Peptides against a protein of PDB entry 5NXQ. Designs and how they scored, part 109

Target 1, 114 residues: chain A of PDB entry 5NXQ
Amino acid sequence: EIQIPVSMAAEEEYLRSKVLSELLTDTLENDGEMYGNENEVLAALNGAYDKALLRLFASACSDQNVEKALSLAHELKQDRALTAAVKISERAELPSLVKKINNIREARYEQQLK

## One batch from the design tools (peptide; made by RFdiffusion4, then SolubleMPNN)

Design b2_p25_8_s1 (from b2_p25_8, 14 letters changed)
Fold by OpenDDE base, seed 5:
Structure b2_p25_8_s1 (fold): chain B 114 residues (1-114), chain A 25 residues (1-25)
Amino acid sequence: as target 1 above (114 residues)
Amino acid sequence: EEEKKKEELLKEMEKIIDEWEESQK
């Protein structure tokens, strides 16, 4: 059995989950309805999407690639995922990244208040 | 040596992700 590198596996999962999320979203936009559990399905897909991103994020952090990590963090959809990213950043001992991610969170909070 | 450290770090990060995922359920 061939072991796939974590980063590659994460990328594959990211792409898969991204496509599925987009397809679901497009379907909802076009048809306006699905099965009655659209939100739950979307949430689940978003969870998978963020999970994949978090793995990519972790990989970037392990490489000390702050810019890549930050870029990935911007792609995270859920606030709780950003929180996880902060924890990962802390474990990676990247305080600058922690600050930047917290700024993302704060910006989103402000946007929600509008 | 560095690779091993990196691997351990990734394992720790995976635990964070696992905990995050568990909290989603």
Scores: peptide ipSAE 0.631, ipTM 0.940, DockQ to the pose 0.853
Fold by OpenDDE base, seed 4:
Structure b2_p25_8_s1 (fold): chain B 114 residues (1-114), chain A 25 residues (1-25)
Amino acid sequence: as target 1 above (114 residues)
Amino acid sequence: EEEKKKEELLKEMEKIIDEWEESQK
C-alpha cells in the first residue's frame, strides 16, 4: 500500500483548507451578511485549517526547524490551536519555541483588550 | 534509526492533534 508522506499530505490539506477558508471569508466580507450556518461552516473550516497547520508544525518541529515552526504558528487562527502547538513544542523539546508561541498568544490577548 | 525516531515523535505529536481535535466537539 502506497502511503503519502505525512508532510506532503498535510501540505495538501492545508492548501485546500486555506483556500476554502479564504473564499468563505472573502464572501462574507464582500456581502457583509451572515445567515444560518455560515458561522458554523467558518468554524469548521478554521478547525480544518488549523489542524492541517498543526501537522505541518509538528513536521517542522520534528526537523528541529524552529523558524519554520514559528512561522507556521503565526498562521494559526485559534488560541486553542496555539495551545496545541505549545504541547507539540514541549514534546519536541524546543523550549525557545514554546516561549515564542506563548508570546504570540499574549500579543493576541493584548490586541483583544484594545 | 534517526528516521524511525522522527516517525515515533510524529506519532506522538499526532496524538496531541487528535486530542485537540476531539476537544473542539
Scores: peptide ipSAE 0.630, ipTM 0.940, DockQ to the pose 0.842
Fold by OpenDDE base, seed 1:
Structure b2_p25_8_s1 (fold): chain B 114 residues (1-114), chain A 25 residues (1-25)
Amino acid sequence: as target 1 above (114 residues)
Amino acid sequence: EEEKKKEELLKEMEKIIDEWEESQK
């Protein structure tokens, strides 16, 4: 059995989810019409998107690649996903990354308050 | 040995992701 590396599988899923999410977002922005399950579909896609990113993030952390991990964290959409990233960073014993991710969260909170 | 440790770490991280996914509504 061919074992696909976790990072490769995650990248494939990320790209797929990203494309679909962008297409749906563009459709909503251009047409301005909401369908009954459209929000649910978007939420599901966002979940899959963040899940894929978290796997990539975990891989980067396991490689002790803080810069790559941080770049991936910036791409996370959901705040709860950032929380998961913090937990992953803690398990990887990367306190500097923990601080940086928390800064991302704080920055997003401030943006929402505006 | 180092690769084995890395594998174990990734397994732990996958558990975190699984827990995160389970908490998603």
Scores: peptide ipSAE 0.632, ipTM 0.939, DockQ to the pose 0.837
Fold by OpenDDE base, seed 3:
Structure b2_p25_8_s1 (fold): chain B 114 residues (1-114), chain A 25 residues (1-25)
Amino acid sequence: as target 1 above (114 residues)
Amino acid sequence: EEEKKKEELLKEMEKIIDEWEESQK
């Protein structure tokens, strides 16, 4: 029996979650109609999306691939996910990455204030 | 040994992710 590598499985889940999230988002933006549970579905998809990203992020951190990790962090949608990314970075002993992710958070916060 | 260390690190990171997921509003 062939076992799928963890990284490959994570990538697959990420891609799947990304596609579904984007499709739902586009649908909501284009139609402008709400069907009750759309927001909940979107939230769930976004959660799954970020979860998958965090796993990829963790993998990148374990490889000491700061640039890849940072790129992945930029793709995170939820602020709380960025917080998790910071924790992961700290565990990986990557202080430079911690700073960069915090900068992302600060930038998003400033944007929200506008 | 290095691979084992990475595996352990990933497990610890997974724990962080799990905790994050549990805190999902």
Scores: peptide ipSAE 0.630, ipTM 0.940, DockQ to the pose 0.835; fails the geometry check

Design b2_p25_8_s2 (from b2_p25_8, 17 letters changed)
Fold by OpenDDE base, seed 3:
Structure b2_p25_8_s2 (fold): chain B 114 residues (1-114), chain A 25 residues (1-25)
Amino acid sequence: as target 1 above (114 residues)
Amino acid sequence: SSAAKKQKLLEEMEKIIDEWEEAAK
């Protein structure tokens, strides 16, 4: 079996998860309920999506590419994933990125209160 | 080496991701 570099593997998983998540979301929005475990499937897809993003995020942090890391953080769907991104940023010793990600979290929290 | 340090850092970050994934279960 062909060995794929870690970065490429992460990118592939991200793209796959993104496509599937978007497809499922569109289906639910346009065709209604799926008569089953659509919520569980969506949660699983979102989890896989964020996991793949976090790996890309970690890679960007290891490159000290704050702007790329931040752009990836904006793509994260789950708040708990943002928390993981903060932890990764701290390990990478990028305090400015930590602050910016926390700002994302705060902004989303404020929007949910409305 | 710088490459070795970077790899170690990535491994530590992967551990964070793994812990994050386990917390979801």
Scores: peptide ipSAE 0.627, ipTM 0.938, DockQ to the pose 0.820
Fold by OpenDDE base, seed 4:
Structure b2_p25_8_s2 (fold): chain B 114 residues (1-114), chain A 25 residues (1-25)
Amino acid sequence: as target 1 above (114 residues)
Amino acid sequence: SSAAKKQKLLEEMEKIIDEWEEAAK
């Protein structure tokens, strides 16, 4: 059995999950059809999406590429995923990135209040 | 080695991700 590099696997899963999540979201918004399990499916897809992103994020952190890591963090959908990104950043000893990710979280909270 | 240290770091980060995924259940 062929072993796929972690980075390639993460990118593939990211793209797949992103496309499926967007398609499902668009379908629900535009067609208005409900099957009763849409929220569960979306949660699963978003989870897979963020998981893949977190792996890419971890890779960027391991390279000490703060700019790339921050860009990836902006693509995370779930707040709990941002929390994981903070933990990863701390392990990578990137305090500036920790602060920037926390700023992203705060900004999202403020947007929800508007 | 530098490569070994990087690999160890990635493994630790993967554990963080795994724990994050488990917490979603």
Scores: peptide ipSAE 0.628, ipTM 0.938, DockQ to the pose 0.861
Fold by OpenDDE base, seed 1:
Structure b2_p25_8_s2 (fold): chain B 114 residues (1-114), chain A 25 residues (1-25)
Amino acid sequence: as target 1 above (114 residues)
Amino acid sequence: SSAAKKQKLLEEMEKIIDEWEEAAK
């Protein structure tokens, strides 16, 4: 059975999740209205978004494309997703990428403290 | 083969992602 390549499927899901996540976020920020389970929906969308990115990230790592992998890591929203990216990088034996991703995490921590 | 090794690597990475997703529950 012929299936859609994993990378293509991941890209499609990434784009879809990105658009929906941004739309919902903007709506909540601009309108300030919360009805029902918008927070839960947002969490689910963000999760799907990061999951799709992680698959793209894994693909880039498998190709030893460090620059592409790093750019994708910057797009991750959740800190826990960055943690997963570190684990993936370690498995791919890319220690330089591990360091760079940890730098991203540290930078975000610093911004949150301000 | 190189292709086989790459596929195995991707499978291991998918496992990491699955574990990450499960931890969110």
Scores: peptide ipSAE 0.627, ipTM 0.938, DockQ to the pose 0.820
Fold by OpenDDE base, seed 2:
Formats: structure tokens, sequence, C-alpha cells
Structure b2_p25_8_s2 (fold): chain B 114 residues (1-114), chain A 25 residues (1-25)
């Protein structure tokens, strides 16, 4: 039996979720032929996507790789996922990363107000 | 050991992710 390392498994799930999320988003934007529960499906896909990213983020934090962690945080879609990333950063005792992630959140808030 | 500490840290981070996922329901 072959055991896949956690990091590799997380990357695989991330890539899968990313592709599906992007495909669905593009379909809705360009074709829009989803029936009834398209928003629910999209939310589920985005959730899985962010979950996979958070695991990668946690791994990067455990390696004290702040730059990699920050890059991953920028890929998170949901604000609530960024909140989780902050909590993970705090646990990893990376206050500079906490500040940078909060800056990402603030920037997104500003974009929404425009 | 450093490896043991890292593993424990990852487990704690996984709990944060689990709580985050549960809050979405």
Amino acid sequence: as target 1 above (114 residues)
Amino acid sequence: SSAAKKQKLLEEMEKIIDEWEEAAK
C-alpha cells in the first residue's frame, strides 16, 4: 500500500478544487446554464479549494516559510478563510504574517467599496 | 525533538481548519 505524504495530498486536492472552481465560474460567466443549485455547488467548491489551501498554508507556516505562506494567503477566496489563516499564523508565532494577511483583508474590503 | 514539535504544531493547525470548516455548516 502506498501512502501519500500529507503535503502532496493537499497539493493534489488544491489543484483539483482550483480547476473545478475556475471551470464552474467560467461556465456561469460565459454560458450560465447551471440548473437551480449552481450557487450552492460553487460555494462547496470554493470551500474545498480554500480548505486545501489552508492546509498548504499551515505547512508553509510550520516551515517558517513566510513568503510561501503569504503567497498562498493571496490565493484564498473567502474572507473567512483569511481569518483562519490569521489564526494559524498566530499559532505559528508569526506576527508579521498576521499583519500582512490583515492587510490583504483590508485591501479586499476597499475593493468591494469601490 | 524539533520534528515532534513540528508535528504537534501541524496537528493544532489542523484543528483550526476543522473548526473553520464546521463553522461553515
Scores: peptide ipSAE 0.628, ipTM 0.938, DockQ to the pose 0.866

Design b2_p25_8_s3 (from b2_p25_8, 13 letters changed)
Fold by OpenDDE base, seed 1:
Structure b2_p25_8_s3 (fold): chain B 114 residues (1-114), chain A 25 residues (1-25)
Amino acid sequence: as target 1 above (114 residues)
Amino acid sequence: SEAKRKEELLKEMEEIIEEWEEAQK
């Protein structure tokens, strides 16, 4: 059995999910066609996308690479995924990263209020 | 030993991700 590094496996899934999500989004925006399950499919794809990112994020945290971890956190789409990233950062004992991720969350909240 | 500790840390983080996934609607 070939053991695939966590980062490589996560990157593959991330790229796949990202491409599919973007293609679906572009199709909906350009063609204006809404199928009954488009939102559900998009949500599922976004979930897979964030899951892959969280694994990459965890890997970066385990390496104590705050800069890489932060860049990945910015790519997370769901607020609940950012919450998971905070938990992961806490387990990795990276308080500076916790603060930075919370700042991302606050910034997104402010944008939603506008 | 350090590699082992890192592996254990990643395992804990995976558990957080699994919990997050289970809560996904």
Scores: peptide ipSAE 0.627, ipTM 0.937, DockQ to the pose 0.831
Fold by OpenDDE base, seed 4:
Structure b2_p25_8_s3 (fold): chain B 114 residues (1-114), chain A 25 residues (1-25)
Amino acid sequence: as target 1 above (114 residues)
Amino acid sequence: SEAKRKEELLKEMEEIIEEWEEAQK
C-alpha cells in the first residue's frame, strides 16, 4: 500500500471538507433551509474541517513552524478543536504557541459575551 | 534519526486528534 505523506493527505482532506462546507453554506443561502438532519450535517462538516486543519496544524508543529501553526489555528471553528491544538502544541514543546492559541480562545470567549 | 523522530511525533499527534474525534460523538 502506498502511504501518502501526512501533509499531503491533510491538505487534500482540508480542501475537500472546505469545499463541502462552502457548498452547503451556499445551498442554504440560495435554496433555503434544509429539512431533516441539517444540523447534523453541518456538525459533521465542521468536524471534518477541523480534523483536517488539526492534521495540518500537527504537521506545522512538527516542522517547528509556529507562524504557520498559528495561522492554521485561527482557521479552526470549534473551541474543542483549539483545545486539541493546545495539546498538540504541548506535545511539540511549543509553549509560545500554546499561549497564543489560548489567547485565541479567550478572544472568542469575549466576542461571545458581546 | 531526525526523520524517525518526526514521524513518531506526528504519530503521537494523530493519536491526540483521534481522541478528539472520538469525543465528538
Scores: peptide ipSAE 0.625, ipTM 0.937, DockQ to the pose 0.847
Fold by OpenDDE base, seed 5:
Structure b2_p25_8_s3 (fold): chain B 114 residues (1-114), chain A 25 residues (1-25)
Amino acid sequence: as target 1 above (114 residues)
Amino acid sequence: SEAKRKEELLKEMEEIIEEWEEAQK
C-alpha cells in the first residue's frame, strides 16, 4: 500500500475541494438552478476545503513557516476554521502567528459590520 | 529525534482538526 505524505495528501484534497467549491459557487451565482440542498452541499464543500487547508496549515506550522501558514490562513473561509488555526498555532508554540490569525478574524468581523 | 517530534506535533494538530470537523456536523 502506497502511503502519501500528509502534506501531499492535504494539497491534493485542497485542490479538489477548492475546485468543487468554486464550481458550486459559480453555479449558484450564475445559473441559480440548483437543488434544494445547494446550501448544504456548499457548506459541506467549504468544510472539506477548510479541512484541507487546515492540514496544509498544520504542516506549515510544523515547519515553523509562519509566512506560509499565514497565507494559508487567509484562504480559510469559515471563522471557526480560523479558530482551529489558532489552536494549531498555539500547539506549535507560534504566538506571533496566533496574533496574526486573530487579526484576520478581527478584520473579517469589521468587514461584516460594514 | 526531530522527525519524531515533528510527527507527534502533526498528530496533535490532526486531533485539533478532527475535533473541529466533529463540531461542524
Scores: peptide ipSAE 0.626, ipTM 0.937, DockQ to the pose 0.863
Fold by OpenDDE base, seed 3:
Structure b2_p25_8_s3 (fold): chain B 114 residues (1-114), chain A 25 residues (1-25)
Amino acid sequence: as target 1 above (114 residues)
Amino acid sequence: SEAKRKEELLKEMEEIIEEWEEAQK
């Protein structure tokens, strides 16, 4: 029986979610003309986007590819998603990655204070 | 088996993602 590898499915979902999230964001920022539930749609798309990224992140961690994992972590939008990435990194026994992801979180906090 | 260990690790990571998703607004 033919099955699609999990990593391939995750990549497809990531690309789809990324494009839709970016399009929606751009529309809201530039035109602001959408349905009344635009905020809910955006949240849902961002959630799907981060979920797809987290699966790619998990795959990278399982391969011990710290650089790829870190690059993916930078693409995560939600802070709570970064928290999940930390948990995944801990399970993969990648303490250096844990530190780097926490640095990302700290940097984002500092930027928000400006 | 390394393949089996990797599979189990990925399953554990998926559980983390599922828990994260369940906590999403």
Scores: peptide ipSAE 0.629, ipTM 0.937, DockQ to the pose 0.802

Design b2_p25_8_s4 (from b2_p25_8, 15 letters changed)
Fold by OpenDDE base, seed 5:
Structure b2_p25_8_s4 (fold): chain B 114 residues (1-114), chain A 25 residues (1-25)
Amino acid sequence: as target 1 above (114 residues)
Amino acid sequence: SSEKKKKELLEEMEKIIDEWAAAQK
């Protein structure tokens, strides 16, 4: 009956997705006995996780809270999510944040090359 | 108003997220 504000809903979803992602990761690492679709499940969870983060990120951007937005961006797992964050930042007219997020992307890319 | 602008901004951002989500495999 009670409607939850978008930001609060996003936070709840983020926490839920984060927990599930962590639990699944732990299960894969410790037990190693997952079904053949474990990668698909992980991808789905990561997607939900990042989606929730992006909503939080958008909220932070709308508040012009660059520090919070940047912190959230660091929590994003997928590169494509960072790309979305850049787009959101651009819409929010936060060029400094755009640069910082791109730096995150570049850093991750370089790390993958090692 | 600032609130109206903020709301519109959030709606635009949600569209970005929706597009992003739609492209998710």
Scores: peptide ipSAE 0.614, ipTM 0.932, DockQ to the pose 0.837
Fold by OpenDDE base, seed 3:
Structure b2_p25_8_s4 (fold): chain B 114 residues (1-114), chain A 25 residues (1-25)
Amino acid sequence: as target 1 above (114 residues)
Amino acid sequence: SSEKKKKELLEEMEKIIDEWAAAQK
């Protein structure tokens, strides 16, 4: 069996999770009806989505690719995922990225107040 | 080895992700 690189596997999982998450989100926004467990399903999908993103984020950090890492951070949905991204950035010794991610968090907090 | 250090770094990052995942509701 062919060995699949970790980054490739992570990308595949990310894309799959992204598509499913977007599909369910669109369905809820347009129809507002599902099978009664839509919140649980969305939470699970969002978790898988962010987990996949965090692995891609970690890879980008290990490559010292701050711009790619930051772009990925913007795609994270959960605040707690951003917190994990901060921790990863700290381990990668990228303080500038830490600040930028915290700015993302602050911006989202402000948007929630509007 | 730089490659070895990179691998170790990724392993540490994976631990962070695992801890994050474990706390997922």
Scores: peptide ipSAE 0.615, ipTM 0.932, DockQ to the pose 0.793
Fold by OpenDDE base, seed 2:
Structure b2_p25_8_s4 (fold): chain B 114 residues (1-114), chain A 25 residues (1-25)
Amino acid sequence: as target 1 above (114 residues)
Amino acid sequence: SSEKKKKELLEEMEKIIDEWAAAQK
């Protein structure tokens, strides 16, 4: 049995979840057909996507790679995932990153208000 | 060691992720 490093596994899951999420989203946008469970599937895929990203984010934080961590945070879809990223950043003692992630959240809030 | 600290940090972060995942509807 081949043991896959956690970071590699997370990357693989991220890519898989990203592709599936985008595919479903594009399909719904293009075809406009809903068959009852697409919303739930999309939500689940988004959850898996963000979970994978959070693991990559945690890894970047542990490496004190603020720029990489910030880039990953921008890829997070759910606000609650950004909240988790803030918590992770706090544990990593990266207050600058905390501030930057909160700025991302605020920017998204403003976008929703427009 | 720094490696040990890093490992412990990652474990703490994983707990945060687990809690976040558990709260997912």
Scores: peptide ipSAE 0.620, ipTM 0.932, DockQ to the pose 0.840
Fold by OpenDDE base, seed 4:
Structure b2_p25_8_s4 (fold): chain B 114 residues (1-114), chain A 25 residues (1-25)
Amino acid sequence: as target 1 above (114 residues)
Amino acid sequence: SSEKKKKELLEEMEKIIDEWAAAQK
């Protein structure tokens, strides 16, 4: 088995998950039909998507690339994923990034309240 | 080395991700 660099593997998984998530979303929006497992599939895809992003995020943090990390954080869909990103940022000793991610979380929370 | 430290850091971060993933339904 050929060993693929972590970053490359993460990017591949991210792209795959993103495409599939978008495809499923578009299908649901177009058909307007809900099947029994569609929500579960969507959740799984979103999970995989965020997981891949978190790995990319971790990589960016390890490179001390705050701007890239922040950009990736904006791509995260789940709030719990942002929480993980905060933890990762803390481990990377990037307090400015922690603050910025928390701002993202707060902004999304406010949007949900509207 | 710097690379070693980076690797260790990434490993710690992976643990965070694994824990996060484990909590996923």
Scores: peptide ipSAE 0.620, ipTM 0.932, DockQ to the pose 0.839

## One batch from the design tools (peptide; made by RFdiffusion4, then SolubleMPNN)

Design b2_p26_3_s1 (from b2_p26_3, 12 letters changed)
Fold by OpenDDE base, seed 2:
Structure b2_p26_3_s1 (fold): chain B 114 residues (1-114), chain A 26 residues (1-26)
Amino acid sequence: as target 1 above (114 residues)
Amino acid sequence: SLLDLVPPDEADRAAIDKAEALVAKL
């Protein structure tokens, strides 16, 4: 069996889940559920999406590519994923990135309060 | 390595596969 590097596999999973998530989100917003399980499938999909992104994020941090890492963090959907990104950044000893990701998280909290 | 902090999970891949199958029916 062909072994694909983790980062390359993560890129494929990210792109695939991104397209599917956008399509399902739009479908649910416009048409509602058709089969009755779309919301559940989308929730699981968004989890997989964030996990794929976090792998790409970790790879970017390993490359000391802070700009790419920050861009990826902005694409994360769930707050728990941002928290994970902070932890990865701390392990990578990138304090400036930690602060910037925390700013993203705080901004999202502020939006929820409006 | 940092990648070890986020290991690939078969459940995540299964979630993507399930979503793809659902989209194919829409």
Scores: peptide ipSAE 0.696, ipTM 0.946, DockQ to the pose 0.872
Fold by OpenDDE base, seed 3:
Structure b2_p26_3_s1 (fold): chain B 114 residues (1-114), chain A 26 residues (1-26)
Amino acid sequence: as target 1 above (114 residues)
Amino acid sequence: SLLDLVPPDEADRAAIDKAEALVAKL
């Protein structure tokens, strides 16, 4: 049995979840819930979105493509996903990337305080 | 490998499928 490479599957899941998340987010913001479970579905979707991105991020780190990895990290939604990206960067022995991702986290915390 | 740190999860795939089904009826 031929398995789809993890990175290719991650790309597909990322693209699908990205489109769905954007559409569902906009719908909820403009029209509110219609069936009563949209926020729950969106939360789970955003989790899947971040997980797919983290797989792409890990792949970029494996390629030592710090620029691509950092770009992907900026697309992460949840703080826990950024934390995971830091851990991956540490395992990849990319300290400059660790610092840059922590800067993203700090910037988001500052925005929450304003 | 680094990818092993973030293994695929059927729950994540199911979440995408559920979202797709929801969007289809909106």
Scores: peptide ipSAE 0.694, ipTM 0.945, DockQ to the pose 0.845
Fold by OpenDDE base, seed 1:
Structure b2_p26_3_s1 (fold): chain B 114 residues (1-114), chain A 26 residues (1-26)
Amino acid sequence: as target 1 above (114 residues)
Amino acid sequence: SLLDLVPPDEADRAAIDKAEALVAKL
């Protein structure tokens, strides 16, 4: 078995899951379920998507690349993933990034309330 | 390392593979 670097594997998983998620989301919204399991598959896929992004996020934090880290955080889908990003930022001792990610969370809450 | 906070999970990779197989059928 060939071992691929974690960051490279994370990039691949991110790109694959991103394309698949967009395609499946659009299909479900326009055509509905065809086989009856698409929503379940999409939910699991979106989870994998966020996990891949979080690995890229952790890598960016390790590089002290706050701008890249913040850009990646904006692409996270689930609130629990943003929470994980905050925890990673705290461990990385990047308090400014913590605040900016919390601002993303607050903005999404406000949008939901609307 | 920070990456250790988010270890790769085979279940996540399987989820992507399953989604790819489903999309191929649509």
Scores: peptide ipSAE 0.695, ipTM 0.946, DockQ to the pose 0.876
Fold by OpenDDE base, seed 4:
Structure b2_p26_3_s1 (fold): chain B 114 residues (1-114), chain A 26 residues (1-26)
Amino acid sequence: as target 1 above (114 residues)
Amino acid sequence: SLLDLVPPDEADRAAIDKAEALVAKL
């Protein structure tokens, strides 16, 4: 068996989950559930999406590519994923990135209050 | 390694596969 590099596998999972999430989200918003399990499937899918992104994020941090890491963080959907990104950034000793991700999280929190 | 903080999970891959199957039905 050929072992695919983690970053390459993460990229594939990210791209697949992104497309599927967008399609499923739009379908649910426009048509509602048809089979009764779409929301559950989407929730699991979004989790997988974020975790794939977090692997890409970790890779970017390893490369000390702060700008790429920050761009990836902006694509994260769940707050828990942003929290994970902060932890990764701390381990990577990238305090500026930590601050910027926390700013993203705070901004999203404020938007939810409106 | 930072990548070790986010290990691949078969459950996540399964979630993607399940979503793909569902979308195919829509």
Scores: peptide ipSAE 0.694, ipTM 0.945, DockQ to the pose 0.875

